# Peptides against a protein of PDB entry 7RZF, part 232

Target 1, 358 residues: chain A of PDB entry 7RZF
Amino acid sequence: PFQEEHLKQLYKIVPIKDIRNLYVTFPIPDLQKYYKSNPGHYLGHLIGHEGPGSLLSELKSKGWVNTLVGGQKEGARGFMFFIINVDLTEEGLLHVEDIILHMFQYIQKLRAEGPQEWVFQECKDLNAVAFRFKDKERPRGYTSKIAGILHYYPLEEVLTAEYLLEEFRPDLIEMVLDKLRPENVRVAIVSKSFEGKTDRTEEWYGTQYKQEAIPDEVIKKWQNADLNGKFKLPTKNEFIPTNFEILPLEKEATPYPALIKDTAMSKLWFKQDDKFFLPKACLNFEFFSPFAYVDPLHCNMAYLYLELLKDSLNEYAYAAELAGLSYDLQNTIYGMYLSVKGYNDKQPILLKKIIEKM
Target 2, 358 residues: chain A of PDB entry 7RZF as posed
Amino acid sequence: PFQEEHLKQLYKIVPIKDIRNLYVTFPIPDLQKYYKSNPGHYLGHLIGHEGPGSLLSELKSKGWVNTLVGGQKEGARGFMFFIINVDLTEEGLLHVEDIILHMFQYIQKLRAEGPQEWVFQELKDLNAVAFRFKDKERPRGYTSKIAGILHYYPLEEVLTAEYLLEEFRPDLIEMVLDKLRPENVRVAIVSKSFEGKTDRTEEWYGTQYKQEAIPDEVIKKWQNADLNGKFKLPTKNEFIPTNFEILPLEKEATPYPALIKDTAMSKLWFKQDDKFFLPKANLNFEFFSPFAYVDPLHSNMAYLYLELLKDSLNEYAYAAELAGLSYDLQNTIYGMYLSVKGYNDKQPILLKKIIEKM

## One batch from the design tools (peptide; made by RFdiffusion4, then SolubleMPNN)

Design b2_p23_1_s1 (from b2_p23_1, 12 letters changed)
Fold by OpenDDE base, seed 4:
Structure b2_p23_1_s1 (fold): chain B 358 residues (1-358), chain A 23 residues (1-23)
Amino acid sequence: as target 1 above (358 residues)
Amino acid sequence: MSVLPRFTPLEGYELVENVFKSE
């Protein structure tokens, strides 16, 4: 277990690759025995959320961060870490203290709202879907993985333990949140900008780094993190599939798309899945407009229209992705292409939202 | 679910872990 001397430390690390990363790490108790409730996953889901009012959305809006990942990681026996990792922009590298302040403001928001059973239920449902429709892995890799996790889980649960949530434990969520405090923080900044400014070398990999104590004034600034009104819990994910019924194969099912509707304004081609038998669909729409590429002005307007449409749909993109839905919008020489893919149950909801923004 | 990136050694995470494990 980290002693007090190992906390409130800043590491400046020189990477081999040209990368800029920030790691904000908290020592937490060993949560392995609580895998059925997985409080670290709950917190990782919220802290790593990309929707409106999320930590990432605010940090992106400032131009400081490209990506954010939050979650628990296994440590040595008897302890774990909770890590928030961000990919820094060049500007973000200058604002690390403020980025971490925003992290603590978001954590403070989570404390103020308290554990939400509906969020746990969404995590449970998403994980159940991921387990049920898990792709086939390469046998060698899968066997090696299973052999490794047999050390952590009962044999009867080894296949399900990483996926299936069973128990909502608000007490454990609060317990982990209580560890996500400035007094418990370890910060690592990875950047080539520290080249020639380091005084230590890591023994195993020869990595150059500098270790510094985080000033008490900075710790106090983070401890006094207020409720930032920009941070909000995510809305309920309406894209989570609940119906997984697979329709029986039609007797006249063709191996190729069949024309099932032909009108002056629309043609519809349909092919039933005769191979995978998954509760998934691919909806592809080609919109024809004689104005799309008539001249350079119309071409640019069509491009700008799609960029604005994509931007307007960004609020749904992450929630759809989490639920195993995706969409794609492209300009074509004939007009516009739209694709909606994933679980078929909630595709109409996503499609409706796309059409309403068009 | 933010899958904790399994940072490959080349992506600096193992580096950070080793710096954090060696203490």
Scores: peptide ipSAE 0.008, ipTM 0.553, DockQ to the pose 0.325; fails the geometry check
Fold by OpenDDE base, seed 1:
Structure b2_p23_1_s1 (fold): chain B 358 residues (1-358), chain A 23 residues (1-23)
Amino acid sequence: as target 1 above (358 residues)
Amino acid sequence: MSVLPRFTPLEGYELVENVFKSE
């Protein structure tokens, strides 16, 4: 376990690659025995959320961060870490203290709201979907993984233990949140900007770094992180599939797309899945406009329109993606292309949202 | 090794990408 001397430390690390990363690490108890409730996953889901009112949304709006990942990591035997990792912009590298302040403001928001059973239920449902429709892995890799996790889980649960949530444990969520405090923080900043400013070399890889104590004033600033009104819990994910019924193959199912509707304004082709038998669909729409590519001005207007449309859909993109839905919007020489893919159950909801923004 | 924490929102992303790349 980290002793007090290992806490409130800042590491400035020189990477080999031109990368800028911030790692905010908290020592936490070993949560392995709580795999059925997985409180670290609950917190990682919220802290790593990309929707409106999320930590990442605010940090992106400031131009400081590109990506954010939050979750638990295995440590040595008997302890774990909770890690928040962000990809820093050049400007974000100058605002690391403020980025971490925002992290603590978001964590404080999670404390103020308390554990939400509906969020746990969404995590449970998402993980159940991921388990049920898990792709075939390479047998060798999968077998080796299963052999490794047999040390941690009962044989009967070894296939499900990493996915299936069973118990809502608000007490464990609060317990982990209580460890996500400034007094328990370890900060690592990875940037080439520290080249020639380091005083230590890591023994195993020769990585150059500097270790510094985080000033008490900075720790206090983070301890006094107020509720930031910009931070909100995510809304319920309307895209989580609940119906997984696979329709029977039609007797007249063609091996190729059949034209099922032909009108002056639209043609519709349909191909039933005869190979995969998954509760998934691929919807492809080609919109034709005689104006899309008539001249450079119209071409640029069509491009700008799609960029604005994509931007207007960003609020749904992450929630759809978490639920196993994706969409793509592209300019074509004839107009625009829209693709919606994933679980068929909630595709109409996503499609409706897209069409309402068009 | 950028040890992505297990079951990050990004792992959901990779799962979704893999589901569509396997098609």
Scores: peptide ipSAE 0.008, ipTM 0.459, DockQ to the pose 0.075
Fold by OpenDDE base, seed 3:
Structure b2_p23_1_s1 (fold): chain B 358 residues (1-358), chain A 23 residues (1-23)
Amino acid sequence: as target 1 above (358 residues)
Amino acid sequence: MSVLPRFTPLEGYELVENVFKSE
């Protein structure tokens, strides 16, 4: 376990690849025994959320961060880490202190709101879906993984332990949140901009780095992180599937799409799943416009329209994706193509949202 | 590509390990 001397450290690391990353790491207790509640997953879900009012949304709005990942990692036996990792823009590299301040503001928001059972329930439901419809893994890799996790889980639970949440433990969520403090932080900044500015070499990989103590003034700034009114808990994910019923194969089901509706303004083709028997659908819409490709101006306007439409749908994209829904919007020479894919149960909700923005 | 956090975003760690494990 890290002692106090190992905390409040800044590492400036020179990568081989041209990458700009920030790692904000917190030592936490070993949470392995709490796999049924998985408080680190709860916090990772919120901190790593990409929706409106999220940490990432704000940091993107500043132009400082491209992507954000937050969650627990296994350490050595008896301790873990909670890590917030961001992909930095060139501008973000200049604002690392402010980025970390925003992280602590978001964490402070989570403390102020307290643990939310509905968020846990969403995590539980999402993980249950992921378990139930898990793809086949390569046997060798899967067996090796299972053999490894047998050290951590009862034999009866070894297949489910990484997925199935059983217990809402607000006390454990608060316990982990209490470790996500500036006094417990380790910061690593990864950038080629530190080339020639390092004084140490890592023993195993020869990675060049510099280690510095984070100034007490900076720690105090982070400790005094206020409630940033831009940060909000996510809204409930309306796209989480709850119905997984597979309709029986129709007696007249054809091996190819059948035309089930033909009108002056629309044609509808349908094919039932006769192969996979999954509670999933693929909806494809082709919109025809005689103006879409009539000249370069109209073509560019059609392109701009779709980019604006995609931007207007960003608020739903992440929540839909978490729930195993996806959409795609493309320009065609005839007009526009829309695809909606995933679990069929909530596809009408996503489709409605798309149509309302069109 | 937004890697959907199926799992806890342990993907941050493959990045740390990939940063330190410069293969």
Scores: peptide ipSAE 0.008, ipTM 0.534, DockQ to the pose 0.182; fails the geometry check
Fold by OpenDDE base, seed 5:
Structure b2_p23_1_s1 (fold): chain B 358 residues (1-358), chain A 23 residues (1-23)
Amino acid sequence: as target 1 above (358 residues)
Amino acid sequence: MSVLPRFTPLEGYELVENVFKSE
């Protein structure tokens, strides 16, 4: 386990690739025995959320961060880490202290709101869906993985332990949140801008780095992180499927899409799944406009329209993706193409939101 | 791939892991 002397450290690391990354790491207790509640997953879900009022949304709005990942990682026996990782912009590299301040402001928001059972329930439901409809893996890789995790889980639970949440444990969530403090932080900044400014070399890979203590004034600034009013808990994910009923195969099911509706304004083709038997659908819409490709002005207007539409839908994209839904919008020479894919149950909700923004 | 915000090893993570490997 890290001693006090190993905390409040900053590492400046020179990468081989031209990348800019920030890693904010917290030592946490070993949570392996609490896999049925998985408090680290709860916190990773919130800290790593990409919706409105999320940490990532605010950091993107500042132009400092492109992507964010948060979660627990296994350490050595008897301890774990909680890590927040971000991809930095060039400007973000100049604002690392402020980025970390925003992280602590978001963590402070989580403390102020306290553990939310509904968020746990969403995590439980999402994981249950992921387990139930898990894709077939290559037997060799799967067997090797299962053999590895047998060291951590009972034999009877080895298949379910990584997925099925059973217990809401607010006490464990609070316990982990109490470890996510500036006094427990280890920071690594990865950038080529540190080339020629390092004083150490890592033994195994020859990675050049510099280690320095984080100034006490900076630690105090992070300790005094206020509630930033821009941070909000996510809204309930309305796209989580609840109905997984597979309709019986129609007696006249065709191997190809059949024309089931033909009108002056629309044609509809349908093909039932006769192979996979999954509660999933693919909806494809082609919209025809005689104006879509008439001249350069109309082409550019159609392009701008879709870019604005995509931007307006960004608030739903992450929640839909988490729930196993996706959409795609493309310009065509005839107009526009819309695709909606994933679990069929909540596709009408996503489709309605798209249409309301159109 | 489970879109769960599992800590996905981003590029360069192995380098950071080595720096943060405590005995």
Scores: peptide ipSAE 0.008, ipTM 0.544, DockQ to the pose 0.480

Design b2_p23_1_s2 (from b2_p23_1, 11 letters changed)
Fold by OpenDDE base, seed 2:
Structure b2_p23_1_s2 (fold): chain B 358 residues (1-358), chain A 23 residues (1-23)
Amino acid sequence: as target 1 above (358 residues)
Amino acid sequence: MSVLPKFTPLPGYELVEAVFKSE
C-alpha cells in the first residue's frame, strides 16, 4: 500500500509519442469483492460523463481537455486505483492545477449530492443491455480474457461479473469518494515539453521523468475546492431501452424496402429486418428544399443552419450514445439528410427531440 | 467510453505504471 511519502507527488513524464495526458490517481481499497455493486463504476460513470454540467463539458468549454476517462483500475494485490485521465490541449498543459481543481470541485459536488440510486439503476440497465447484446468476440481473445478473470470471479459468475450490477451500496460509494481527496493524490503529466527537463530514468523502459512534491499551498487550494455551480448531476437518460421485443416477420415481407406511404409531401419506405433479428432500427430521412443549393449564400446558410442544429443537439448526443442510439445530420445538394440508428424502443424520443430543435 | 475499463491499459498508462512501480 502507498505510504504518505508516495502521496501528493507530481510526475513529469516524457513520452515516446507526441501525446499530452494528465493522470490523476488515487489509491483506493481493493474493490474486487464488491463487483456486484461496483462503486468504482458508479463514480467513473459520473466523473467520466460528457453531458451538460459534466466535468468534461466544463474542461472542454475552456479549451483545456479533449477527452476524459474516469474509473477504477487494478493495482497490485490488495489495492486499486481510481484514475481520472484526460487528453490535454496545448493550453491545458498550462492549466493542470486548475484542471485538477475542477476535478475536486466535481468530486465535492458528488459528495454534496450523495449517492443516487437512480444513477446506479441506469448503470445497471446500461450494463445489462451491453451484456445482452454483446457482439461476438474472437474466440482466442475471449478465451484468454475469461481465463484471466477466472482468478477474480466465481466460475458461475465469470461471464456476468463484469456487467451485471446487483446491489446498490451507497456506503461503498461514499467510502471511495472519501479516498478521492487532494491529500491522497498522485499526479502524472505526460508531455514532450518535459524533454531535457527530467532528472530520472525509469529502469525498465528507460522513460525519462521528473518527480516533484506537490506544494502544500496547491494541496490546500484543492482541499478548499468550492461547489462550482456549473457542475450538475446528469439528467435521467430517457434513451435507455426497456423493450427488446422482436416483432414477427410479416408474411408478405419483401426483400427490398416497400413504399408504404406516398403523398405529395412525403414518401416512406419500410423494410423489416429479416436477417439479424435485433431490436434495432435504422431511420433515414431526406428533406428536400429548393433553396438548399440555389446559390452560394443559401448553401452557406444551409450549412450554418445544420451546424447550429448539431450544436443544439449536443446535449442529447452523449446520452443517446450511452443508450446505443446514434444520429447523423448532413447537408445535401437537395436539402438535409438525417439518420437515426440503434435500439428501436427509444428512437421516437430521440427523433422527436431532433424535430423539435429543427 | 468514458468509464475506464477494468482491464484495458490506458494509452501511456504503461509509462505511468512504470513510474509508479519503480517507487
Scores: peptide ipSAE 0.018, ipTM 0.592, DockQ to the pose 0.360
Fold by OpenDDE base, seed 1:
Order: C-alpha cells, then structure tokens, then sequence
Structure b2_p23_1_s2 (fold): chain B 358 residues (1-358), chain A 23 residues (1-23)
C-alpha cells in the first residue's frame, strides 16, 4: 500500500510515442472479494460515462480531452487502484489542474447524489447481456484467462464472476468514493513536451520522468471542489435490451434477402438469420433523393445535413453503444444510407430517435 | 514494482475499455 509519502505526487513522463495522457490514480482497498457488487465498476460506469452532463462531455466541450476512461485496476496483493485516464489535447495539457478539478467536482456530485440502485441495475443488466452473448474467444487465450482467475473466484462462479452482479452495496460505493480524494491522488502526465525536463529514469523500461510533489495550494483547490451544475447523473438507458426471444426459422427461409414489400416509394428486403441465431438484427435503409448529387452545392448541403444529423444524435450514441446498439449514417451518391445494428429489442427506439432528428 | 502508469494498456484497461468502448 502507498504510504503518505507516495500520495499527492505528480509524475511527468516522456513517452516513446507522441501521446498526451493524464492518469489520475487513487489507491483503494482490495475489492476482489466484493466482485458480486463490484463498486469499482459502478463508479467507473459513472465517471467514464460519455452522455450529457458527464465528466467527459464537459472536458470535451472545453477542447481539453478526447477520451476518458475510469475504473478499478488490480495492484499488488492487498490493494487496488481507481484510475481516471484521459487522452489530452494540446490545449488540455496546459489545463491539467483544471481537468483534475472537474474530476473532483464530478466525484463530489456522485457523493451528493449518493449510490443509485437503478444505475447498479443497469450495470447488472448490461453485464448480464455481455455475458450471455459473449463472443467466442480464441480457446488458448480464454483458457489462460480462466486459469488465472481461478485464483480469485470459486470454480462454480469462475465464468460468471467478472460479469454477473448480484448485490447492490451502497456502503462499498461510498467507501470507494471516500478514497477518491485529492489527499489520496497520484497524477501522471505523459507528454513528449517533458523531453529534456526530466531528472529520473525508470529502471525497467528506461522511461524518463520527473517526480514532483503536488503543491498544497493545488491540493486545497481540488479539496474545495464545489458542485458544478453542469454535472448530472446520466438518464436511464432506454436501449438496454430486455427481450432476447429468438424467433423460429421460417420453413421457407431463403439464403438471400427476399423482397417482402414493393411500393412506388419503398422496397423492403428481409432475410432471417439462419446462421447465428442471435436476438440481433441489422436494419439498413437507403434513402434516395434526386437532389443529393445533382450539383456540388447540393452535394455539400447533403454532407452538411448528415454531419449536423450525426451531431444531433450524439446524445444517444453512447447509451446505444453501451446497450449493444450501433448506427451508421453515410452520404451516398443517391442520397443517404442509415444502418442500425445490434440487439433487436430496442432498435425501434433508436430508429425512432434517428427519424425524429431527420 | 514501479507504480508508474505502465504505458501498456493495463489488463484492467480491457475491462474498462470493454465498458467504455470509446474509439
């Protein structure tokens, strides 16, 4: 476990690759025994959320961060870490203290709202879906992984332990949140901009770095992180599938799409899945417009329209993706292409949202 | 073990990336 001397430290690290990353790390207790509640997953889900009112949304709006990941990580025996990692823009590299302030403001929001059972239930449902419909892994990799996790989980649970949530433990969520404090922080900034400004070399990898104590004034600034009204808990994810019924294969199922509707304004082809037997569908729409490619002006207008449409759908993109739904929008020489893929249960909801924005 | 953030996506990152498939 880190002693006090290892806390409130800033590491400036020179990467080999041209990358800009910020790691905000908190030592936390070993949570392995709490795998049935997985409080670190709950917090990672919220801190790493990409929807409106999320930490990432605010940091992106400022042009400081491209991506954000939050979650627990195994440490050495008897302790773990909670890590918030962000990909920094060039501008974000100049605003690291303010980025971390926003992190603590979001964490403070989570404290103020307290543990939400509905969020846990969504995590549970998402993980159950992920487990049930897990893709086939390479046997060698999978067996090696399972062999590794047999040290941590009962044999009967070894396949499910990483996925299936069973217990809502608000006490453990609060306990982890209590560790996500400025006094318990370790910060690492990774940038080539630190080249020639380092004084240490890491023994194992030869990584050049500088270690500095974070100034007490900066720690106090983060400790005084107030509630930022821009931060909100996510809304309920309406795209989480609940129906996994697989329809029986039709007796006359064709290996190719059959034309099932032909009208002056639309043609519809259908092919039932005869291969995978998953509660998934792929909806593809081709919209035709005689104006889409008539001249350069119309072509550019169609392009701009689609970019604006995509932007207007960003509020749903992340929630849909978490739920195993995806959409794609493309310009074509004939008009527009829309694809909606994933679990079939909530595809109509996503499709409706797309059409309402069109 | 130097608790420097290993530049290698730490194995726990896959779980976090699996939850947060941001490209």
Amino acid sequence: as target 1 above (358 residues)
Amino acid sequence: MSVLPKFTPLPGYELVEAVFKSE
Scores: peptide ipSAE 0.011, ipTM 0.489, DockQ to the pose 0.053
Fold by OpenDDE base, seed 4:
Structure b2_p23_1_s2 (fold): chain B 358 residues (1-358), chain A 23 residues (1-23)
Amino acid sequence: as target 1 above (358 residues)
Amino acid sequence: MSVLPKFTPLPGYELVEAVFKSE
């Protein structure tokens, strides 16, 4: 376990690859025994959220961060880490202190709102879906993974323990949030910009780094993180599937798409899944417009239209992705192409949202 | 996926972990 002297440290690390990363690490208690409630997953879901009012959304809007991940990581026996990792832009590398301030503002928002059972339920449902419809893994890799996790879970739960949530434990969520404080932080900045500015070499990998104490004024600045009104909890994810019914195969099911509707304005081709038997569908729409590619002006207007449409749909993209839905929008020489893929249950909701923005 | 899986290494985490463990 880290002692107080090991906290409030800044590491400047020289990578081999040209990468810019920030790691904000908090020592936390060993949560292994709480795998059925998984409070670290709850917090990782919120801190790592990409929707409106999220930490990532704000940091992206400032041009400081490209990606963000948050969650628990196993340590040695008796302790774990909670880590927030971001991919930094060149500008973000200059604003690390402010990025971390925003992290603490978001954490303070989570404290102010308190644990939300509905968020836990969404995590539970998402994980249950992920477990139930998990893709086939390579047997060798899967067996090796299972053999490894047998050290952590009962044999009867080894297949489910990483996925199935059972217990809402607001007390454990609060306990972990209480560890996500500036006084308990370790910061690592990974950038080639530190080349020739380091004074230490790591023993195992030869990684060059510099260690510095984080100034007390910076710690105090983070401790006094206000409630930033831009941060909000996510809205309920309307795309989470609840119906997994597989319709019976039609007796006359064709191996190829059949034309089931033919009108002056539309043709509909349909093929039932005869191979995978998953509660998933692929909806593909080709829109034809004689104006889409008639001249350079119309071509550019059609392009700009789709870019604006994509931008207007960004608010739904992450929530849809979490729920196992995806969409794609492309310009074609004939007009535009729309694809909606994933669990069929909530595809109509996503499709409606797309059409409403069109 | 924005949530860090319990047992999945992050890119560059090993370097950070090595530095943090060498102390």
Scores: peptide ipSAE 0.019, ipTM 0.603, DockQ to the pose 0.366; fails the geometry check
Fold by OpenDDE base, seed 5:
Parts: sequence; structure tokens; C-alpha cells
Structure b2_p23_1_s2 (fold): chain B 358 residues (1-358), chain A 23 residues (1-23)
Amino acid sequence: as target 1 above (358 residues)
Amino acid sequence: MSVLPKFTPLPGYELVEAVFKSE
């Protein structure tokens, strides 16, 4: 395990590829035995959330970060890491200290709110859905994976252990949160901008890097992270499916979409799933407008409209994606195309949200 | 379903791991 001398370190790393990444790493206890509660998953879900009031939403609004990932990772035997990884913009590379401050502000918000059982329940439900409807993997890869995880889980649980949450453990969530402190941080910045500014070479990969102690003033700044009023816990995910009923095949099920409604203003085709037998649907809407492509002005206006619509829907996009829903909006020469895909149970909710923003 | 963001082995991640393991 890292001693105090190994903490509060900054690594400036030169990548081979033109990438800009920030890794904020915290040593944590080995959580393997707590796989049924998975407190690191709970925290990773919140820290890595992309909805309104999330860490990523704020950092994106600043133009500093493109993507954010948070979670636990295995370390050496007997300890783990909690890592927050972000893809940095060029501007974000100049604001690393402030990015990390925002991370600690969000962590402070999580401490202030305390562990939320409803968030755990959502994680549990999402993981249960992911397990139940897991895609077929390549047998070789799957067998090798299972063989590897047999070292960590009972044989009876080896298939479920990575997915099925069973126990809400607020004590363990708090324990991990108590490790996510500035005094326990290791920071790595990966950027080609450090080329020619490094003084060390990593033995195994030949990676050039510089190691520096993080100044005590910076640590203190992060320790004094206040509650940023922009950070909020996510709202309950209304898109999580709860009904997985598969309707029996209709006796007259056609191999192709059948026209089931024909009116002056609308045509509806329907095809029941006779192949996959999943509680999923694909809703496809084509909207026709005589004005969509009449001239360059109207074409550009239609384009701008869709871009604005997509932007206005961004608040739902992540929650829908988490729940296994997706939507797509495209301009066509005849008007607009909308597709809603995924678990059928909550598609009407997502569709309603889309139509309300149109 | 947003699987927990599996640390995609971003090319930089292995480098960070190497640096963190070398200490």
C-alpha cells in the first residue's frame, strides 16, 4: 500500500498518442469481499453521472472536459484504487487544479447528502437488467473471463457476482468517501505538451514522465472545497424498465411490417419480434414537411432546428442510455426522422419527452 | 445500458498504471 510519501504526487506523462487525460487516483481498501454491495460502483455511478448537476455536466460547461469515468480498479493484492479519469480539452489542460477542485466539491456534496438507498436500488435494477438481457459473448473470451473470476467469487455466484447487487451498505459507501480526500490523492496528467519536460523514464514501457509533489497550498485548497451549488444528485431515472413481458406471437404475424393504420395524415407499420424475443422495440417516425428541403434557407433552418432539439434533449439522453433506451434524430430530404430504441416499457415516456421538446 | 464505465484501457491508462505500480 502507498505510504504517505507516495501520496499527494503529480505525474506528468508523455503519451505516444495525441491524448489529453487526467487521472485522479485514491488508494482504497480491498472491496472485493463487498461485491454484493459494491460501494465503489455506487460512487462511480454518481461521480461518473452525466445528467444535470453532475460533475461532468459542470466540467463540460466550462469547456474543460469531454468525458468522465469514475470507479474502482484492482490494485496490487490487498488494496484497490478509486479513479476519476477525464478526457481533457486543450483548455482543460490549463485548469487541472480547478478540475480537481470541482471533483472534491462534488465528493463533498456526496458526503453532505449521505448514501441514498434509492440510488443503490437504481444501480441494482440496472445491473439486474444488464445481467438478464446480456448479449451472447464469444465462447472463448467468455470462458477465459469466467475462469479468471473463479479466483474471486464462489462457483455458485461466478456468473452473477459482477452484476447482481444484494445489500445496501451505507457504511461502506461512507468508508470509501472518507478515502476520497486530497491528502490521499495521486494525480497523473497525460499530454504531449510535457514532451522534453520530463526527467524520468518508466522501466517497462519506456514512458517518459516527471514526478512532482503537489504543493501543500493546492492540497489545502482542495481540502477546503466548499459546496458548489451547481452540483446536485441526479433525479430518479424514470426510464429504468420494470416490465419485461414478451407478448405471444400473433397468429397472423407477418415476416414483414404490416400496414395497420392508413390515414390521410399517417401510416403505421407494425412488425412483431419473431426472432429475438426481447422486451425491446424500435419505434421509427418519419415526419414529412413540404418545407424541409424547398430551398437552402429552409434546409438550414431544419438542420438548426434539429441541432437545437438535440441540445434540449441532452438532459434525458444519459438517463435513457443508462436504462437501455436510445433515440436518434436526423434531417431527411422530406423532413425529419426520429428513432426510439431499447426496452419497450419506458419508450412512451422518452417519446413523450421528445415530443414535448419538439 | 450504461455498463459501469469500464475503464476502457485508454492508451494512457496503462501508462498511468505503470507509473503507479513502479512506486
Scores: peptide ipSAE 0.020, ipTM 0.593, DockQ to the pose 0.473; fails the geometry check

